# Designs tried in a protein design run: peptides against a protein of PDB entry 6TME. Part 125

Target 1, 324 residues: chain A of PDB entry 6TME
Amino acid sequence: NRLKRAYIALQAWKKAFYSDPFNTAANWVGPDVCSYKGVFCAPALDDPSVLVVAGIDLNHADIAGYLPPELGLLTDVALFHVNSNRFCGVIPKSLSKLTLMYEFDVSNNRFVGPFPTVALSWPSLKFLDIRYNDFEGKLPPEIFDKDLDAIFLNNNRFESTIPETIGKSTASVVTFAHNKFSGCIPKTIGQMKNLNEIVFIGNNLSGCLPNEIGSLNNVTVFDASSNGFVGSLPSTLSGLANVEQMDFSYNKFTGFVTDNICKLPKLSNFTFSYNFFNGEAQSCVPGSSQEKQFDDTSNCLQNRPNQKSAKECLPVVSRPVDCS
Target 2, 324 residues: chain A of PDB entry 6TME as posed
Amino acid sequence: NRLKRAYIALQAWKKAFYSDPFNTAANWVGPDVCSYKGVFCAPALDDPSVLVVAGIDLNHADIFGYLPPELGLLTDVALFHVNSNRFCGVIPKSLSKLTLMYEFDVSNNRFVGPFPTVALSWPSLKFLDIRYNDFEGKLPPEIFDKDLDAIFLNNNRFESTIPETIGKSTASVVTFAHNKFSGCIPKTIGQMKNLNEIVFIGNNLSGCLPNEIGSLNNVTVFDASSNGFVGSLPSTLSGLANVEQMDFSYNKFTGFVTDNICKLPKLSNFTFSYNFFNGEAQSCVPGSSQEKQFDDTSNCLQNRPNQKSAKECLPVVSRPVDCS

## One batch from the design tools (peptide; made by RFdiffusion4, then SolubleMPNN)

Design b2_p16_4_s1 (from b2_p16_4, 7 letters changed)
Fold by OpenDDE base, seed 2:
Parts: sequence; structure tokens; C-alpha cells
Structure b2_p16_4_s1 (fold): chain B 324 residues (1-324), chain A 16 residues (1-16)
Amino acid sequence: as target 1 above (324 residues)
Amino acid sequence: SAEERLQEILAELRAE
């Protein structure tokens, strides 16, 4: 029966634990898997008279171990939360059998290997959190074809370019931060319909910002700091009617920071420090507003404190990148 | 709680 399969899976997993500091699996004994700590049973969707394992929550258990293939026997699991542990290895391909998977959170672990493509096989997946691991390689373009509410990829080892399919994403929150992504932000970014927050912090992204960013009218947080972006800020950024937090710091931007950007109606914090901007509107000056915070530190601005030297500025400012 | 969230998820899945 289905609970017997669950028993086999859970016992295999217990055997795969190297360390269980809080003795979380101490009561994982006997056939009554529904009494196991962190295991949640519910009536099966196909037969309400049958009790099945529908959820796993082992968050913050500090368990060291790996995910054995036998976890594929947990075919009724819709919620799998195992964040803040010390699980290592790869995500088993056998998890493709978990066709009800709705929320998958393996964040804050020690998983390695390529992107877990098994996540793409789950038709009902809405939440994917794989941040703070050691996943590497290319991001599959198909991830953005999924009807996900949130995509957390930050603090991994992903490399290569951001897929052009990003424009197909319906996610409200997407994080790319602290990876090794390179190349330009795709122009298709402007097609993201439900985007509220997007974070690119600490990658190797380069080139000019696409004008299409200005089409992200629902975005409240846009952070592109700590990359290699060049050129001027797109004039179309004036279209970000709902942006509250904007960060372009630690790039190679040049040109003039305009009133149209600094006067955005919901802008609360705008950081453009550590660039090569050679001018700013009065509305962009730190202290010019009580409602908005600005940081213009370490640019090429005249008559402002804490700016780069002429020696540092001249070679860059005199050779502006044309983004047209 | 995880249990409460699970109930919400299962309700959504039943509605599909």
C-alpha cells in the first residue's frame, strides 16, 4: 500500500542521515509513518478514504546526509521543505514520480551538481527555493516556462547567460544574486507580467541595461548592483511607477542621472554609488528629500564629497559607451 | 505552520 511505500522511503532516508543533532528522526520507528516528526499525512486526492504522506517539513534540523533514490516512493508529497540542513549530493531523479509537488524548498544546504531538472517535471510546482547551495552550470531556459510564483536561485554557482525565456516568467519574485551569470540582461525582461522583485546582485553581468526594463511597471525592488554594466541609465526607467528600492551601485555606469529617475513617485531608496556618473540632477542629491534616500558616493560628480579622482574618472568618462 | 500550508496546497490541487 501507499503508506508501506512511504515507510520504505523514510527508513531509507533515516539511514542516509550522517548526523541528526536534534534527534529529529528519533521517533521514525515502526510502520506508523504519520506519527513521524516532520511527516504530515492527509487523505489522498484520488481516494479520500486512503491516508497518505502529503508533506515533509524538516526545516532547521541541521541534519547532515543525502537524499536517497527511495524518496521517489513518496508519490503523494505536495510539500517538501528541508531548508537549513546539511544535506549534500544531488537531487534524485526519482523525485520525478512526485507529480503533486507544489512547494519545493531545499535552500540552505550543500547540494551540488547542475540545476535539478527534475523540478521541471512537476506540473503543479508553484514555489521553488534552491538558494544557498552549490548548484552549478547553466540555468535551463525551461525554468521560466513554469507557472511559478517565486524563483530563488541566489547564492549558488550558476554561470552562463540569463535565458531569454525570462520574459515568459509569471513569478513575482526572482533572485539571481551571488552567482556567476554573465552577458547582458535579455531585452525580453520587459515582458515579465507579474514581477515585483528582481535581484541581480553580485554576478558578472555586463553590457548596457535594456530599455525594456522600463516596462516593469509593477516592480518594487530592482537591484543590479555589483556587476559590470556600462553606459547610461535608460531614460525608460522613468516608467518604473512602483519602484521603491533601486540599486545600481558597483558597476561602470556613465552619464547623467536624471530627474525623471530620481523623482519616481514611490522611490524610497536609490543607490547609484561606485560608478562613473559625471552628473546628477538636483533631485538626486543625497539630502535633497526627506522621503527619499540617495547614495552618490564614489562617482565622477563635481562638487560632491567622496568622489573618484580625476585620474580615475577621465579615462572612463571621456570614452562613454554608446548603448544605441 | 507547515501543516496549515499543506492544507491550503491540497485545497488548491483539488480545485484543479
Scores: peptide ipSAE 0.733, ipTM 0.975, DockQ to the pose 0.958
Fold by OpenDDE base, seed 5:
Structure b2_p16_4_s1 (fold): chain B 324 residues (1-324), chain A 16 residues (1-16)
Amino acid sequence: as target 1 above (324 residues)
Amino acid sequence: SAEERLQEILAELRAE
């Protein structure tokens, strides 16, 4: 019965393919769905004597098509990997029936519409990758209430502030890069207990960096480049004991880049180029360390190469934003 | 592989 439902779902999906250049679904014929390429069966969790479709992997198949509502019949699927295809449309609400969903990867497709809120309905979801699509609108704050290990949102069209609930996230990796997020980074960011990597690249974020960033003791990658951040770097950044890669380039930061930041013990790369910094400690100077790489290009630094002109610097440097 | 990962996932789900 479950395999029959799976058959219906998979045949509906095959019918929804506009192009299958590698003939991935060529063998999707007949009732033996467990033999289908990219379809993986396993004993059902509730009844080991019953074989069910438990996983789908169509990664890199370059399939053009959409996800039909009949996919909701795949109620036993725990792994759904369809990245690097050309699927379009929306994620069907019928997927709410896939209560075992654990990893959902639809990255590198052409999905559109709002955030797929159906993902919030999956109680066991640990991995969510929706990057490199055309999702738009607001990010539901509830996403960070889920016990996710990784949240990949980058390269979409999300337009909203970052939810305050971010501090509740237990994810080790969170990417916001290349969206249209706006507003400030929430102060609650410092409450992210398991965070290792966070990327804000290429958004419309603004304001001062919250001091609470310095509480991210486990962060190894912090990239806030290509935004509209202002003010000085928080002194609390000295608390980033494990940061290896840090990028604040292409913002509107001002002030002095301190020794406390540049001498972070595990810092390997620190890029603060294309800002309006008017001073840096000797430890921040590119070439000052063999172990660390710095980039101070295009700031307002004295006696450094490739800096902004006085004409460009003066209007900004003379009116520093007070983040206190 | 996807199949191997699936087995790991299913093991985790069973443990819940």
Scores: peptide ipSAE 0.741, ipTM 0.976, DockQ to the pose 0.959
Fold by OpenDDE base, seed 3:
Structure b2_p16_4_s1 (fold): chain B 324 residues (1-324), chain A 16 residues (1-16)
Amino acid sequence: as target 1 above (324 residues)
Amino acid sequence: SAEERLQEILAELRAE
């Protein structure tokens, strides 16, 4: 009996709660699991005459506890949303039995350990949100082999380089922000055919931006701020026909910000402040357009306000990095 | 709602 297995799993989970401030699991009593708050039943996909637990939504419940291995008994769950809680520990490997998993949201919790590789075992997974946790270590390259619509990794403790397999991703939204990623952005990034939004904010990324970024025709948001990028902006950025929000602030970029970038047809906001740019086209000057907003603060620009001193600029500007 | 979203997901899974 699938509902009996679900009962065992849910009771084990209730037992694993250290705190339930809103008494969310107060009605988690008895065999009628379909009446449990945050538990949703539906006809089984393989047998419509059988009722199964198909979804769990405990978002914003502020529950403290952990995920026990008995959750692996919830084999019919396709939607698992437990964001904005205080769950700790690791994601159980037993969740590999949840072969229908479609949306997995454990964001804004206190999970630790390496990347939850069990997520890679789910063949139907489309949405993965593990942001705002304490996951650490390397990002498995295989994550980008998955046919995911969105990948949210931001605000964790991931380190090492971004896998070259990123180019295989079909995701429209990918966030790397506020981790400890290092190295260069892979050149394969230009192969991300469905990418709309990508965020690299607040990592330890370095090197030159790959020219292949210009192949991202569908990208509307590109944020690489607060890293260690060097060199000039790629001329191929003129190919970003749909970019609306672009941020390169708080890096070590040099060179000239070209007219071809600032005149991108859909560009609304372009922030390139806190770098070492030594020139900009007139179209890049803040206030030059009513439709576009620019920020050129704290660069090495002549005849512009709020720029770095010559003492700060000279050592960097005099030794530009050649990205060719 | 989560329930409505679940119905959409299940419809997609049935179509696979």
Scores: peptide ipSAE 0.727, ipTM 0.975, DockQ to the pose 0.963
Fold by OpenDDE base, seed 1:
Structure b2_p16_4_s1 (fold): chain B 324 residues (1-324), chain A 16 residues (1-16)
Amino acid sequence: as target 1 above (324 residues)
Amino acid sequence: SAEERLQEILAELRAE
């Protein structure tokens, strides 16, 4: 009996709670698991006459505890949302049995360990949110081979380079922000056909931006701020026909910010502050447009306010990085 | 709601 298995799993989970401040699991008593708060039942896909646990939503429950291996008994779960809790430990490997997993949101918890590779075992996964945890180590390249719509990795402890397989991703939203990623952005990034939003904020990324970024025709948000990027902005950025929000602030960029970038048709906000740019087109000057907002603060621009001193600029500007 | 989203998900899974 599938509901019996679900009962075992849910009772094991309740037992794994260290704290339930809102008494979310107070009604988790008895065999009628479909009445449990945050538990959603539906007819099984393989047998509509059988009722199964198909979804879990414990978002914002502030529950402290861990995920016991018995959760692997919830084999019919397609939606697993437990964000904004205080769950700790690792994601159980037993969750590989949840072959219908479609949306997995464990964001804003206290999970640790390497990337939860069990997520790679879910054939129907479309939404993966593991942000705001303490996951560490390398990203498995295979994550981008998955037909995901969204991948949220931000605010973790991931290290190493971004896999070159990123170009294979069909995700519309990918976040890398606030990790420890290093190295260059892979040139394959331009192959992300469905990309709308990508965020690299606050990593240790370096090198030149790949020219292939300009191939991201559907991108509306591109944020590479707070990294160690060098060189000039690629001229191919003029190809970002749909970009609305662009941020390159807090890097080590040099060179000239061109009209072709600042005149992008849908550009709303372009922040390139806290770099070493030594020139900008008139169209890039803050206040030059009523429809666009620019920030050129703390660069090496002449005749602009709030720029770096010559002492700070000269050592960097005099040694431009050739990205060609 | 989570329940509404679940129904959408299940519909998608059935279509696969």
Scores: peptide ipSAE 0.758, ipTM 0.977, DockQ to the pose 0.963

Design b2_p16_4_s2 (from b2_p16_4, 8 letters changed)
Fold by OpenDDE base, seed 1:
Structure b2_p16_4_s2 (fold): chain B 324 residues (1-324), chain A 16 residues (1-16)
Amino acid sequence: as target 1 above (324 residues)
Amino acid sequence: SVEERLQEILERLRAE
């Protein structure tokens, strides 16, 4: 009996709660699991006459506890949302049995350990949100081989480089922000055919920006701020026909910010502050447009306010990095 | 709602 298995799983989970401040699981009593708060039943895909647990939503429940292996008994779950809790430990490998998993959101918890590779075992996964946890180590390249719509990895402890397989991703939104990723952005990034938003904020990324970024014609948000990027902005950025929000602030960029970038047709906000740019086109000057917002603060620009001193600029500007 | 989203997901899964 599938509901009986669900009962076992849910009771094991309730037992794994250390704290339930909103008494979310107070009604988790008895065999009628479909009446449990946060538990959603639906007709089974293989037999519409049978009700199964198809979804779990415990978002914002502030529950402290862990995920017991018995959760693997919830084999019919396609939606698993438990964000904004205080769950700790690791994601159980037993969840590999949840072959219908479509949306997995464990964001804003206290999970630890390496990337939950069990997520790679779900053939139908489209939405993966593991942000705001304490996951660590390398990001498995295989994550981008999956046909995901959204991948949220930000605010974790991931290290190493961005996998070259990123170009294979079909995701419209990918976040890497606030991790410890290092190395260069892979040139394969330009192959992300469905990308709308990508965020690299606050990592240890370095090197030159790849020219292939300019191939991301559908991107609306591109944020590479707070890294260690060097060199000039690629001229190919003129190809970002749909970019609305662009941020390169807090890097080590040099060179000239061109008209072709600042006059992008959909550009709303362009922040390139806290770099070592030594020139900008008139179209890049803050206040030059009513429709666009620019920030050129703390660069090496002449005749602009709030710039770095010559002492700070000269050592860097005099040694431009050749990205060719 | 969660119920509506779940229904959409299940419909998509059925179509796969």
Scores: peptide ipSAE 0.751, ipTM 0.978, DockQ to the pose 0.932
Fold by OpenDDE base, seed 2:
Structure b2_p16_4_s2 (fold): chain B 324 residues (1-324), chain A 16 residues (1-16)
Amino acid sequence: as target 1 above (324 residues)
Amino acid sequence: SVEERLQEILERLRAE
């Protein structure tokens, strides 16, 4: 009996709760699991006459505990949302049995360990949110082979380089922000055909920006701020026909910010502050447009307010990195 | 609602 298995799983999970401030699991008593708060039943896909647990939603329950291996008995679950709790430990490998998993949201918890590779075993997964946890180590290249709509990885402890397989991703939104990623952005990034938003904020990325970024025709948000990028902005950025929000602040960029970038047709905000740019086109000057907002603070620009001193600029500007 | 989203997901899964 599938509901009996669900009962075993849910009771094991209740026992794994250390704290339930809102008494969310107070009614998790008895065999009628479909009446449990946060548990959603539906007719099984393989047999519509059979009722199964198809969804779990415990968002914002502030529950402290862990995910026991018995959760693998919830084989019919397609939606698993446990956002904004205090669950700790690792994601159990037994969840590989949940072959219908479509949306997996464990964001804003206390999960630790390496990337939960069990997520790679789910053939129908479309939404993966593991942000605001303590996941660490390398990002498996295979994550970008999945046909995901969104990939949220921000605010974790991921290290190493961004996989070259990123170009295979079909996701519209990808966040890397506030991790410990290092190395260069892969040139394959330009192959992300469905990308709308990508965020690299607050990592240890370095090197030159790849020219292939200019191939991201559908991107509306591109944020590479707070990294260690060097060199000039690629001239190919003029190809970002749909970009609205662009941020390159808090890097080590040099060179000239061109008119072709600042006049992008849908650009609303462009922040390139806290770099070592030594020139900008008139169209890049803050206040030059009523429709666009620019920030050129703390660069090496002449005749602009709030710039770096000559002493700070000269050593960097005189030795520009050649990205060619 | 969660129920509505779940129904949408299940419909998509049935179509696969």
Scores: peptide ipSAE 0.725, ipTM 0.976, DockQ to the pose 0.929
Fold by OpenDDE base, seed 5:
Structure b2_p16_4_s2 (fold): chain B 324 residues (1-324), chain A 16 residues (1-16)
Amino acid sequence: as target 1 above (324 residues)
Amino acid sequence: SVEERLQEILERLRAE
């Protein structure tokens, strides 16, 4: 019965293919769905004597099509990987029936519409990758209430602010890059106790960086480049004991880049170019360290190459934003 | 492999 439902679902999906250039679904014929290319069966969790479809992997198949609602019949699927295809449309709400969903990867497709809230219905979800699509609208705050290990949202059309619930996230990797997020980074960010990598590149974020960033003891990658951040770098950044890659380039930061930041023990790359910094410690100067790489290009630094003109700097540097 | 990863996932789900 369960395999019969799977057959119905998979045949409906095959019918929803507009193009299958590698003939991935060529063998999707007959009731033996476990033999289908990209379909993986396993004993059911509730009854080991029953064989069910537990995984789908169609990565890199370049398939054009959509996800039909009949996919909701695949109730035993725990792994759904369909990245690097040309699937379009929306993620069907019928997928809420897939209560065992653990890894959901639909990255590198042409999905549209709002955030797929059906993902919030999966109680066991640990991996969510929806990057490189055309999802739009608001990010639901509930996404960070889930016990996820990784959240990839980059390269979409998401807008609005970053939810304050971000502090509740247990994810080690979170990407916001190349969206249309606006507003400030929530102060609750410092509560992300398992965070290793966070990327904000290329959004419309603004305001001061919260001091609480310095509480991210496990972070190895922090990239806030290409936004509209203002003010000085928080002194609490000296607490980032494990940061290796840090990028604040292409913002509107002012003030002094301190020795305490540039001497972070595991810092490998620190880019703070294309801002309005008016001073830096000697330890921040490119070439000052053999083990660290710095970029101070296009700031308001004295006696450094490739800096902004006084005319460009004066209006900004003379009116520093108070982040206190 | 996908099969190996799936097996790991299913084992984790069983433990929940």
Scores: peptide ipSAE 0.745, ipTM 0.977, DockQ to the pose 0.928
Fold by OpenDDE base, seed 3:
Structure b2_p16_4_s2 (fold): chain B 324 residues (1-324), chain A 16 residues (1-16)
Amino acid sequence: as target 1 above (324 residues)
Amino acid sequence: SVEERLQEILERLRAE
């Protein structure tokens, strides 16, 4: 009996709660699991005459506890949303039995350990949100081999380089922000054919931006701020026909910000502040357009307000990094 | 709603 298995799983989970401030699991009593708060039943895909637990939503319940291995008994769950809680520990490997997993959101919790590789075992997974946790180590390259619509990794403790397999990703949204990623952005990034939004904010990324970024025709948001990027902006950025939000602030970029970038047809906001740019086209000047917002603060620009001192600029500007 | 989203997901899974 599938519901009986679900009962065992859910009771084990309730037992694993250290704190339930809103008494979310107060009604988790008895065999009628479909009446449990946050538990959603539906006809089984393989047998419509059988009712199964197909979804869990405990978002914003502030529950403290852990995920027990018995959750692996919830084999029919396709939607698992437990964000904004205080769950700790690791994601159980027993969840590999949840072969229908489609959306997995454990964001804003206290999970630790390496990347939850069990997520890679779910063949139908489309949405993965593990942001705002304490996951650590490197990303498995295989994450980008999956046909995911969205990948949220931000605000964790991930380190090492971004896998070259990123180019294989079919995700429209990918966030790397506020981790400890290092190295260069892979040149394969240009192969992300479905990418709309990518965020690298607040990592330890370095090197030159790859020219292949210009191949991201569908990207609307590109944020590489608060890293260690060097060199000039790639001329190929003129190919970002749909970019609306672009942020390169708080890096070590040098060179000239060109018309070809600032006149991008869909560009709404372009922030390149806190770098070492030594020139900008007139089209890049803040206030030059009513349709576009620019920020050129704290660069090495002449005749612009709020720029770095010559003392700060000269050592960097005089030794530009050649990205060729 | 969660129910609506779940229904959409299940429909997609059926189509796979």
Scores: peptide ipSAE 0.724, ipTM 0.976, DockQ to the pose 0.935

